# Ledger of designs, part 71: peptides against a protein of PDB entry 4U39

Target 1, 302 residues: chain A of PDB entry 4U39
Amino acid sequence: SIKVIGVGGGGNNAVNRMIENEVQGVEYIAVNTDAQALNLSKAEVKMQIGAKLTRGLGAGANPEVGKKAAEESKEQIEEALKGADMVFVTAGMGGGTGTGAAPVIAQIAKDLGALTVGVVTRPFTFEGRKRQLQAAGGISAMKEAVDTLIVIPNDRILEIVDKNTPMLEAFREADNVLRQGVQGISDLIATPGLINLDFADVKTIMSNKGSALMGIGIATGENRAAEAAKKAISSPLLEAAIDGAQGVLMNITGGTNLSLYEVQEAADIVASASDQDVNMIFGSVINENLKDEIVVTVIATG

## One batch from the design tools (peptide; aimed at target 1 L258 A271 S284)

Design b2_p29_5 (made by RFdiffusion4)
Pose (drawn by RFdiffusion4):
Structure b2_p29_5 (pose): chain A 294 residues (1-190, 197-206, 209-302), chain P 29 residues (1-29)
Amino acid sequence: SIKVIGVGGGGNNAVNRMIENEVQGVEYIAVNTDAQALNLSKAEVKMQIGAKLTRGLGAGANPEVGKKAAEESKEQIEEALKGADMVFVTAGMGGGTGTGAAPVIAQIAKDLGALTVGVVTRPFTFEGRKRQLQAAGGISAMKEAVDTLIVIPNDRILEIVDKNTPMLEAFREADNVLRQGVQGISDLIALDFADVKTIMKGSALMGIGIATGENRAAEAAKKAISSPLLEAAIDGAQGVLMNITGGTNLSLYEVQEAADIVASASDQDVNMIFGSVINENLKDEIVVTVIATG
Amino acid sequence: MTLAAFGFGSTADEAIAKAVAHYEEFAAS
């Protein structure tokens, strides 16, 4: 019983993307103050929060509103979250709802005893000062409210995509990366949560590599461990979760080869949760998701 | 999606070894 909660617009898209990618084994909850944007969620459960406060008009990039909105819906949320063994709280930070409500929601989930993993994007630098400041204040709050907070620096999306990909695609990729963050874990729970719990505090950074071809598992792992999303050296990690995903042509040779690359870059005595998952919708593509904690 | 290998351990080598064993069991199936 793992629940992925998209909070605000940032999470709304990630949840959509996760659903679009048919990520299995999770119950999705899209939570928004913005009734219009929420009605776009492909989530079976659409929770409008702050209905009294925002009247479906959203938080206006005011985290305080997203917070008061979440506090207003404190009871509706717990109801939705009760029975969750694990709650992914996925949101965009810098907003109002994502920045404000996610900590409220993730804290509720944490109090509910669920393994609360918040997976959020820090706004692109270009989103400006307000976005940056609010998320910083917000990411700071997400850390206090989750067991593990995987923070995806959107600015690093721009290093990854072609220099000329339009902004719309840059935001889109941030959504996918958020999805890639949650799927990277949720695919490994579809297992004693104390395992993953022992891996889940402090902040967390993740990396992703995607590759195709003859030498792809290594190409993917190398790209994953060196990825711009992954801002710090992995040898600094106390715990590392690795996810290897490929087509039905995923071989152990490829799997271990990528595991060896990720392992050698991590500390020797590092705790590790490692999985490889077959995605039939993949052909020659292989995706290594690496999440380091410490 | 299908689990092909899983490993958990207190060391990278242990986790990989368990994942290799799990994959071998999966591939044998």

Design b2_p29_5_s1 (made by RFdiffusion4, then SolubleMPNN; from b2_p29_5, 14 letters changed)
Fold by OpenDDE base, seed 1:
Structure b2_p29_5_s1 (fold): chain B 302 residues (1-302), chain A 29 residues (1-29)
Amino acid sequence: as target 1 above (302 residues)
Amino acid sequence: MKLFGFGVGKTAKEAIEKMKKSMEEFEAK
């Protein structure tokens, strides 16, 4: 089974966005120290952590409180994660609960033998230096606790949105990018298909790979596959080129009109930007909700 | 949603070839 755990406010907003977009084949768990915020989660499983420590009032933007809250609730977290083959831990880094609890939850998942993937955001620079410093500490702790850590630099989201985009929409886009990171992987594993995916192959490429970068490209029209692939490999979300990566995962998602030629064209572009000796996973997904759009997600590991 | 192509390889070429094969097998059904 695949479990997605949203940790703290940002992680739970991302989980809500995943549920709203009907990301299939995954179980959603919302984790928070704030009981009121947790009640707003759309997740089937809602877990309040650190009830004794925080009394449901949240972590007060202190990562140490988030950490201790997860440690207090370790047994409950273990029970909720038990039997998962894969665990996605999603959080907005820089806050109290997400920054402190996400590494603890990730370590619990890893200790249970699940393939543990972190999908986290760095705060926007405008959120202030304190959040950036807290996020750096949380990301460092996540790197030790996960098999793969996808870090989304929120400041790079500002390069892919309109300059007039309201701040609230920039946060929504961050939630959407978190969704795309989880979905880009989970759809390859959990989507019913005529192809038997060996989860062992995913484990081989994602286990103990450390930091990962994600690129996303979306395009429409006659050259949509090539354009989407080019946008993905040159995505502002990629803090480095995908050359030199030890592993590359590519998801090509399109509507019912997605052709074999388009998939091949997109794959050839991503392959040409990658090292020759890189371990690669390519997947192609039909999403009936996509009309003329192609979405290419590239994850570079190592 | 349906997965209609998948390829894994130690090289991009191998992964693409496996993906192409899997997609052809899908279309043949």
Scores: peptide ipSAE 0.267, ipTM 0.825, DockQ to the pose 0.862
OpenDDE base, seeds 2, 3, 4, 5: peptide ipSAE 0.267, 0.238, 0.255, 0.239; ipTM 0.822, 0.807, 0.815, 0.808

Design b2_p29_5_s2 (made by RFdiffusion4, then SolubleMPNN; from b2_p29_5, 16 letters changed)
Fold by OpenDDE base, seed 2:
Structure b2_p29_5_s2 (fold): chain B 302 residues (1-302), chain A 29 residues (1-29)
Amino acid sequence: as target 1 above (302 residues)
Amino acid sequence: MKLFGFGVGKTAKEAIEKMKESMLENEAK
């Protein structure tokens, strides 16, 4: 089974966005120290952590409180994660609960033998230096606790959106990028097909790989496949080029009109930007909710 | 949603070739 755990406010917003987009084949768990915020989650499983420590009032933007809250609730977290083959831990880094609890939850998942993937955001620079410093500490702790860590630099999202985009829409886009990171992987594993991807191959590419980079491209029109692939490999979300990666995972998602030629064209572009001797997983998905859009997601590991 | 095809390889070429085969098999059914 695949489990997605949203940790704290940002992680739970991302999980809500995943549920709203009907990401299939995954179980959703919402984790928070704030009981009121947790009640707003759309997840089937809702877990309040650190009930004794925080009394449901949240972590007060202190990562040490988030850490201690997860430690207090270790047995409950273990029970919720039991039997998972793969665990996605999603959080907005820089806050109290997400920054402190996400590494603890990730370590619990890893200790249970699940393939543990972190998908987290760095705060925007405008959120202040304190959040950036807290996020750096949380990201460091996540690197030790996960098999693969995808870090989304929120400031790079501002390069993709209009300059006049309201701050609230920038946060919604961050939640959407978190969704795309999880869905880009989970759809390859959990989406029904006549032939399914072997989970052992995913483990080989993602186990103990440390930091990963993610690029996303979306396009429409006659050259949509090539444009989406070019946007993905040149994505502002990529802090480095995908050359030199030890592993590359690519997801090409389109509507019912997605052609074999379009999939090949997009794959050839991503392949040409990658090293010749790299472990690669290519997947193509038909999503009936996509009309004329193609979405290319590239994850470079190692 | 439906998986249209997938390919795994130690090279990009191998992964693409396997993906093409998988897609053709899925389209034929």
Scores: peptide ipSAE 0.388, ipTM 0.881, DockQ to the pose 0.862
OpenDDE base, seeds 1, 3, 4, 5: peptide ipSAE 0.384, 0.381, 0.363, 0.361; ipTM 0.881, 0.880, 0.869, 0.872

Design b2_p29_6 (made by RFdiffusion4; failed a check: too like the target's own chain)
Pose (drawn by RFdiffusion4):
Formats: C-alpha cells, structure tokens, sequence
Structure b2_p29_6 (pose): chain A 294 residues (1-190, 197-206, 209-302), chain P 29 residues (1-29)
C-alpha cells in the first residue's frame, strides 16, 4: 500500500507523468489548492485542499497559503493517507501548494507511520528569486517532514537536455525526472520496508542515465552515476538505491555490469537496495536510476 | 507492463549485487 501524492502543480504533473507511464503498484493522490489545475490530474483521487481558503483558486505561489490550505484539509488528507505503508510526496518546490502543503502532507504521512519519501524539484534558477527562496524555505521544511527527501535540482535539467530545448520542454523534463524519481523506487515495491526504511535520513540526491545500443548498461550506469541531477559524489553516500530498467532483452550481464559501475563508485560497505525491472515498453533503451542518501 | 527480474539488498554493495544476481538467475530459470 504505497501512495504517491502529487502536491500542487509540480507534483500534479509528476503524478500525471507517472500515470502516463503506467507506473504500477501505487495509489495516486493529486492534491491541489487550484481546482482548475487539479482537474487536469489523471489521479483517481483528486484532493482539493484549502477549498475554504483558496476557493479553488490556488495558493498563488504563497507557501503559507499552500500550508494553511493543507492544514485546513488536515483531516481530509489523513483519511486519504491512512493505510499507506509508504507515501511518496511529490511536489514542485518554489510554488505555494507544492512548497507549502507538501510538508504538511508528508508530515501527516510520517505521523501515520508510512515511510515518507518526498520527491521534489528545486525550481530552475530562472524561475527567479521568489521561486528559489520559497523552495529553499520549502525544501528545508520537506526535510523535517519526510524520512527521505530526494531533491531534484531542476537547474541540472538544463545541463542534461540539449542547450536549445525550449523552456516548456525543460519544465516537462523536470516533471519526468520527478516521475523518474518516484518510479525509480516505486518499481522496487510492486519486501521489508525496514530495508528501504534503513535506506530512508538527511537529504538525498538521485541520478539517471538512459542509454541504448551495444554497450548501454554501462553507458546508462556511467551516465547515471555522473548525471547532473546527482550533484555529489556517491562515495559520500551512506545508502544507495539502484534501479535498472530495460526491455525484455535486459541481461544479467548488462544488469551486473551497471551494478558494478554504480557499486565501484559507492563505498564498499555501503548499504544498497538494488533492483532491475523489465519494462516491456522499452526496446533497446535502458534506464538506471540511482538514489544516494548521505 | 513491468516485472522485477533482479533484486538485492545488503550491507555491502557486493552482497547486494550477489543477491540480485541469484534473484535474476532464479527468475530466468
């Protein structure tokens, strides 16, 4: 019983993307102060929060509103989250709802005893000072409210995509990366949560590599361990979760070869949760999701 | 559709990989 909660607009898209990618085994909850944006969520559960406070008009990039909105809906949220063994709280930081409400929601989930993993994006630098400041204040709050917070620096999306990809696609990729963050774990729980719990505190950074071809598992792993999303050296990690996903042509040779690359770059006595998942919708593509904690 | 073919957990990377290799072999058997 793992629930992925998209909070605010940032999470709304990630949840959409997850659903779009048919990520299985999770119950999705889209939570928003903005009734209009929420009605775009492909989530079966659409929770409008702060209905009394924001009247469906959203938080206006005011985290305080997203927070008060979440506090207002404190009871509606727990009801939706009860029974969750694990709650992914996915949101965009820098906003109002995502920045405000996610800590409230993730804290509720944490109090509910669920393994609370918050997976959020720090706003692109270009989103400006307000976005940066609010997320920083927000990411700070997400850390206090989750067991593990995987923070995806959107600015690093721009190093990854072609220098000329339009901004719209840059935001879109941030959504996918958020989805890639949650799927990278949720695909490994579809298992004693104390395992993943022991891997879940402090902040977490993740990396992704995607490759195709003859030498792809290594290409993907190398790209994953070196990825711009992954800002710090993995040898600094106390725990590492690795996810290898490929087509039905995923071989152990490829799997271990990528595992060897991720392993050698990690500490030798590192705790590790490692999985490889077959995605029939993949052909020659292979995706390594690496999440380091420490 | 998604399916797990290899899984490993351990206190060392080598242990986790070994368990994942065994788990992969079992699922491909």
Amino acid sequence: SIKVIGVGGGGNNAVNRMIENEVQGVEYIAVNTDAQALNLSKAEVKMQIGAKLTRGLGAGANPEVGKKAAEESKEQIEEALKGADMVFVTAGMGGGTGTGAAPVIAQIAKDLGALTVGVVTRPFTFEGRKRQLQAAGGISAMKEAVDTLIVIPNDRILEIVDKNTPMLEAFREADNVLRQGVQGISDLIALDFADVKTIMKGSALMGIGIATGENRAAEAAKKAISSPLLEAAIDGAQGVLMNITGGTNLSLYEVQEAADIVASASDQDVNMIFGSVINENLKDEIVVTVIATG
Amino acid sequence: SLSVIAFGFGETAAEAIAKAVDHFKENTE

Design b2_p29_6_s1 (made by RFdiffusion4, then SolubleMPNN; from b2_p29_6, 18 letters changed)
Fold by OpenDDE base, seed 5:
Structure b2_p29_6_s1 (fold): chain B 302 residues (1-302), chain A 29 residues (1-29)
Amino acid sequence: as target 1 above (302 residues)
Amino acid sequence: MKEIIGLGIGKTAKEAIEKMKASFLEKKA
């Protein structure tokens, strides 16, 4: 089974966005120290952590409180994650709960033998230096606790959105990018089909790979596949080129009109930007909710 | 509804693409 665990406010917002977009074949868990915020989660499983420590009042933007809250609730987390083959841990880094609890939860998942993937955001620079420093510590702890860590630099989202984009919309886009990161992988594993991805192959590409880069490209119209692929490999979310990656996971998702030609064209573009001897998983997904849109997600590991 | 229509895995991008293409064609048949 695949479990997605949202940790803290940002992680729970991302999980809500995933549920709203009907990301199928995954179980959703919302984790928070704030009981009021947790009540707003759409996740089937809602877990308040650190109830004794925080009394449901949240972590007060202190990562150490988030960490201790997860440690207090370790057994409950273990029970919720038990039997998962794969666990996505999603969080907005820089806060109290997400920053502190996400590494603990990730370690619990890994210790249970799940393939553990972190999908986390760095705070925007405008959120202040304190959040950036807290995020750096949380990301460092996540690297040790996960098999693969996708770090989304929120400041790079500002390169994708209009300069006049309100701050609230920039946060919504960060939640959407978190969704796309999880969905890009989970759809390849959990989407029903005659062809299932062997979980062993996923483990080969994602197990103990450390930091991963994610690129996303979206396009419509003529040449949409090529445009989406080009956008993915040149995505501002990529802190580096995908060249040199030991593994690449590519997902192309389109509507019912997605052609083999489009799929091949997109794949050839991503392949041309990758090393010749790269371990690649390439999946193509039909999503009936996509009209004329193609989404290409590239995850580079190693 | 979502459906996986093609899947390819390879030690090279080329191999993965070829397998994906094969799987895509098999499913569309």
Scores: peptide ipSAE 0.482, ipTM 0.901, DockQ to the pose 0.899
OpenDDE base, seeds 1, 2, 3, 4: peptide ipSAE 0.367, 0.447, 0.420, 0.376; ipTM 0.848, 0.888, 0.871, 0.847

Design b2_p29_6_s3 (made by RFdiffusion4, then SolubleMPNN; from b2_p29_6, 17 letters changed)
Fold by OpenDDE base, seed 1:
Structure b2_p29_6_s3 (fold): chain B 302 residues (1-302), chain A 29 residues (1-29)
Amino acid sequence: as target 1 above (302 residues)
Amino acid sequence: MKKIIGFGVGKTAEEAIANMKKSFEKNLA
């Protein structure tokens, strides 16, 4: 089974966005120290952590409280993650609960033998230096606790969105990018198809790979496949080029009109931007909710 | 409903693409 665990406010917002966008074939778990915020989750499983420590009042933007809250609730987390083959841990780094609890939860998942993938955001620079420093500590701890860690630099989202984009929309876009990171992988594993991706191949690409980079490209029109692929490999979300990656996972998602030619064209572009001796997984997904859009997600590992 | 229409896995980009093409051919047959 695949489980997606949202940790803290940002993680739970991302999980809500995943549920709203019908990321199918996964079980959703919402984890928070704030009982009121947790109640707003759309996840099937809602877990309050650190109830004794926090009394449901949240972590007060202190990662140590988030950590201790997860430690207090270890047995409950273990039970919720039990039997998962893969666990996505999603969080916004820089806060209390997400920053502190996500590494603990990830380690629990890993210790249970699940392929553990972190999908986390760095805070925007405008959220202040304290959040950046807290995020750095949380990311470092997360890196040790996961098989693969996708880190989304929120400041790079500002390069993709309009300059006049309200701060609230920038956060929504961060939640959307978190969704895309999880969905880009989970759809390849959990989506029914004529051929299923062997989970062993996913493990080969993602097990013990450390940090991963994600690029996303979206396009419409006649050259949409090529444009989406080019945008993905040149995505501002990529802190480095995908050349030199030990593994590349590509998801090409389109509507019912997605052609084989378009899939091939996009794959050729991503392949051409990758090393010759890279482990690659290409997947093509039909999403009926996509009208004329193609979405290319590239995840580079290693 | 989402549907996977093809996969390609390889130790090289070329192998992955070739396997994807084979996947599509099998799905269209």
Scores: peptide ipSAE 0.285, ipTM 0.827, DockQ to the pose 0.826
OpenDDE base, seeds 2, 3, 4, 5: peptide ipSAE 0.203, 0.240, 0.188, 0.241; ipTM 0.775, 0.804, 0.767, 0.790

Design b2_p29_6_s4 (made by RFdiffusion4, then SolubleMPNN; from b2_p29_6, 16 letters changed)
Fold by OpenDDE base, seed 3:
Structure b2_p29_6_s4 (fold): chain B 302 residues (1-302), chain A 29 residues (1-29)
Amino acid sequence: as target 1 above (302 residues)
Amino acid sequence: MKEIIGFGVGKTAAEAIANMKKSFEEKLA
């Protein structure tokens, strides 16, 4: 089974966005120290952590409180994650709960033998230096606790949105990018298909790979596959080019009109931008909700 | 409903693409 665990406010917002976008074949778990915020989660499984420590009042933007809250609730987290083959841990780094609890939860998942993937955001620069420093510490702890860590630099989202985009919409876009990171992988594993991906191949590419980069491209029209692929490999979300990656995971999602030619064209573009000896998995997904759009997600590991 | 139409897996990008092509050919045969 695949489990997605949203940790703290940003993680829970991302999970809500996943549920709203009907990300299939995954179990959703919402974790928070704030009981009021947790009640707003759309996840079937809602877990308040650190109830004794925080009394449901949240972590006060202190990562040490988030850490201790997860440690207090270790047995509950273990029971919720038990039997998962894969666990996605999603969080906005820089806060109290997400920053402190996400590494603890990730370590619990890894200790249970699940392939553990972190999908986290760095805070925007405008959130201040304290959040950036807290996020750096949390990301460091996540790297030790996961098999693969996708880090989304929120400041790069500002390069793909209009300059007049309200701050609230920038946070919504960060939640959407977290969704795309999880969905880009989970759809390849959990979506029923004519050809099944061997989970062993996913483990080979994602196990003990450390930090990963994600690029996303969306396009429409006659050259949509090539344009989406080019946008993905040149995505502002990529802090580096994918040519140094040891592994590449690619998802090509389109509507019912997605052609084999379009899939090959997109794959060839990503392959040409990758190392010749890269371990590559790519999958093609039909999403009936996509009309004329193609979405290419590239995850570069190693 | 979402459906996976194909996969390519390989130790190289070229191998992954070739394996995807092969999988489609085998299904159409």
Scores: peptide ipSAE 0.348, ipTM 0.834, DockQ to the pose 0.716
OpenDDE base, seeds 1, 2, 4, 5: peptide ipSAE 0.264, 0.255, 0.199, 0.288; ipTM 0.807, 0.802, 0.785, 0.808

Design b2_p29_7 (made by RFdiffusion4)
Pose (drawn by RFdiffusion4):
Structure b2_p29_7 (pose): chain A 294 residues (1-190, 197-206, 209-302), chain P 29 residues (1-29)
Amino acid sequence: SIKVIGVGGGGNNAVNRMIENEVQGVEYIAVNTDAQALNLSKAEVKMQIGAKLTRGLGAGANPEVGKKAAEESKEQIEEALKGADMVFVTAGMGGGTGTGAAPVIAQIAKDLGALTVGVVTRPFTFEGRKRQLQAAGGISAMKEAVDTLIVIPNDRILEIVDKNTPMLEAFREADNVLRQGVQGISDLIALDFADVKTIMKGSALMGIGIATGENRAAEAAKKAISSPLLEAAIDGAQGVLMNITGGTNLSLYEVQEAADIVASASDQDVNMIFGSVINENLKDEIVVTVIATG
Amino acid sequence: MTLSAFGAGTRDEALEQAKAHFEEFEAEQ
């Protein structure tokens, strides 16, 4: 019983993308103050929060509103989250709802005893001062409210995509990366949560590599451990979760080869949760998701 | 999606478990 909660617009898209990618084994909850944007969620459960406060008009990039909105819907949320063994709280930070309501929601989930992993994007630098400041104040709050907070620096999306990909695609990739963050874990729980719990505090950074071809598992792992999303050296990690995903042609040779690359870059005595998952919709593509905690 | 390999624990333990798990999965296939 793991629930992925998209909070605000940032999470709304990630949840959509997760659903679009047929990420299995999770119950999705899209939570928004913005009734219009919420009705775009492909989530079976659409929770409008702050209906009294925002009248479906959203939080206006005011985290205080997203917060008061979440506090207003404190009871509706717990009801939706009860029974969750694990709650992914996925949101865009810098907004109102994502920045304000996610900590409220993730804290509720944490109090509910669920393993609360918040997976959020820090706004692109270009989103400006307000976005940056609010998320910083918001990411700070997400840390206090989750067991593990995987923060995806959107600015690093721009290092990864072609220098000329339009902004719309840059935001889109942030959504996918958020999805890639949650799927990177949720695919490994579809298992004693104390395992993953022992891996879940402090902040967390993740990396992703995608590769195709003859030497792809290593190419993917190398790209994953060196990825711009992953801002710090992995040897600094106390715990590392590794996810290897490929087609039905995923070989152990490829799996271990990528594991060896991720392992050698991590501390020797590091705790590790490692999985490889077959995605039939993949052909020659392979995706290594690496999440370091420490 | 289908699990092909899983491991948890210390690094070497997780890698050994994941290898064994993959070999079991491959045998089933």

Design b2_p29_7_s1 (made by RFdiffusion4, then SolubleMPNN; from b2_p29_7, 13 letters changed)
Fold by OpenDDE base, seed 5:
Structure b2_p29_7_s1 (fold): chain B 302 residues (1-302), chain A 29 residues (1-29)
Amino acid sequence: as target 1 above (302 residues)
Amino acid sequence: MEIAGFGTGTRQQALDQMKASFEEFEKLK
């Protein structure tokens, strides 16, 4: 089974966005120290952590409170994660709960023998130096606790949105990028097909790889596959080129009109941008909701 | 949603498998 655990405000917003987009084949768990914020979650499983420590009033933007809250609730987290083959831990780093609790939750998932993938954001520079420093500490702790850590630099989202995009819309786009990172992987594993991807191959590419980079491309029209693939490999979200990666995962998702030619064209572009000796996973998904859109997600591990 | 095709391994192996699996998917349509 695949579980997605959203940790703190940013993680819970991302999980809500995943549920709204009908990401299938995964169990959603919302974790927070703030009981009022947790009540707004759309997840079926809602877990208040650190109820004794925080009394449901949240972590006060202190990562140490988030950490202690997860430690207090360890047994409850273990029970919720038990039997998962894969666990996605999603959080906005720089806050109290997400920064402190996400590494603890990730370690619990890993200790249970799940393939543990972190999908986290760095705060925007405008959120201030304190959040950046807290995020750096949380990301370092996440890297030790996960098999693969996808880090989304929120400042790079400002390069893919309009310059006049309001701050609130930039946060919504960060939640959407978190969704795309989880969905890009989970759809390849959890989506039914004639032939299923061997979870062993996913483990080979994602186990103990440390940091990962993600690129996303979306396009429409006659050259949509090539355009989406080119956008993915040149995505501002990629802090480095994918040619230095030890593993590459590509998801191409399209509507019912997705052709073999489009799939091959996108895969050839991504493969040509990758090292020749790299282990690759290519997947193609039909999503009837995309109609004329193609979405290419590239994850470079190692 | 449905998986239309996949491939794993080296660049060439992954491409060849993805093509083969997608062709099988199209035949069942």
Scores: peptide ipSAE 0.472, ipTM 0.910, DockQ to the pose 0.863
OpenDDE base, seeds 1, 2, 3, 4: peptide ipSAE 0.148, 0.455, 0.164, 0.182; ipTM 0.736, 0.906, 0.765, 0.781

Design b2_p29_7_s2 (made by RFdiffusion4, then SolubleMPNN; from b2_p29_7, 13 letters changed)
Fold by OpenDDE base, seed 1:
Structure b2_p29_7_s2 (fold): chain B 302 residues (1-302), chain A 29 residues (1-29)
Amino acid sequence: as target 1 above (302 residues)
Amino acid sequence: MKLAAFGTGTKEQALEEAKKSFLEFEKKE
């Protein structure tokens, strides 16, 4: 089974966005120290952590409180994660609960033998230096606790969106990018197909790989496949080129009109940008909710 | 949603498998 755990406010917003987009084949768990915020989750499983420590009032933007809250609730987290083959831990780093609890939850998942993937955001620069420093500490702790850590630099989202984008929309886009990171992987594993991807191949590419980079490209029109692929490999979300990656996961998602030619064209572009000795997982997903859009997601590991 | 194609291995292997799997998908729809 695949479990997605949203940790704290940002993680739970991302989980809500995943549920709204009908990401199938995964179990959603919302984790928070704030009981009121947790009640707003759409997840089937809602877990309040650190009830004794915080009394449901949240972590007060203190990562140490988030950490201790997860430690207090370790047995409950273990029970919720039991039997998972894969665990996605998603959080907005820089806050109290997400920054502190996400590494603890990730370590619990890893200790249970699940393939543990972190998908986290760095705070925007405008959220201030304190959040950035807290996020850096939390990301370092996540890197030790996960098999693969995808870090989304929120400031790079501002390069993709209009300069006039309201702050609330920038946060929604961060939640959407978190969704795309999780969905880009989970759809390859959990989507019913004529032939399913072997989970062993995913483990080979993602197990103990440390930091990963994610690129996303979306396009429409006649050259949509090539444009989406080019946007993915040149995505502002990529802090480095994918040419040095030991592993690449590629997801090409389109509507019912997605052609073999488009799939091949997009795959050839991403492959050509990758090292010759790269281990690749490629998947193409038909999503009936996509009209004329192609979405290319590239995750580079190692 | 449906998985239409997949491929694993080296760049060349993954692409070749993906092409094969997609062609099989198109024949069954």
Scores: peptide ipSAE 0.229, ipTM 0.806, DockQ to the pose 0.879
OpenDDE base, seeds 2, 3, 4, 5: peptide ipSAE 0.220, 0.127, 0.117, 0.226; ipTM 0.802, 0.699, 0.687, 0.804; seed 5 fails the geometry check

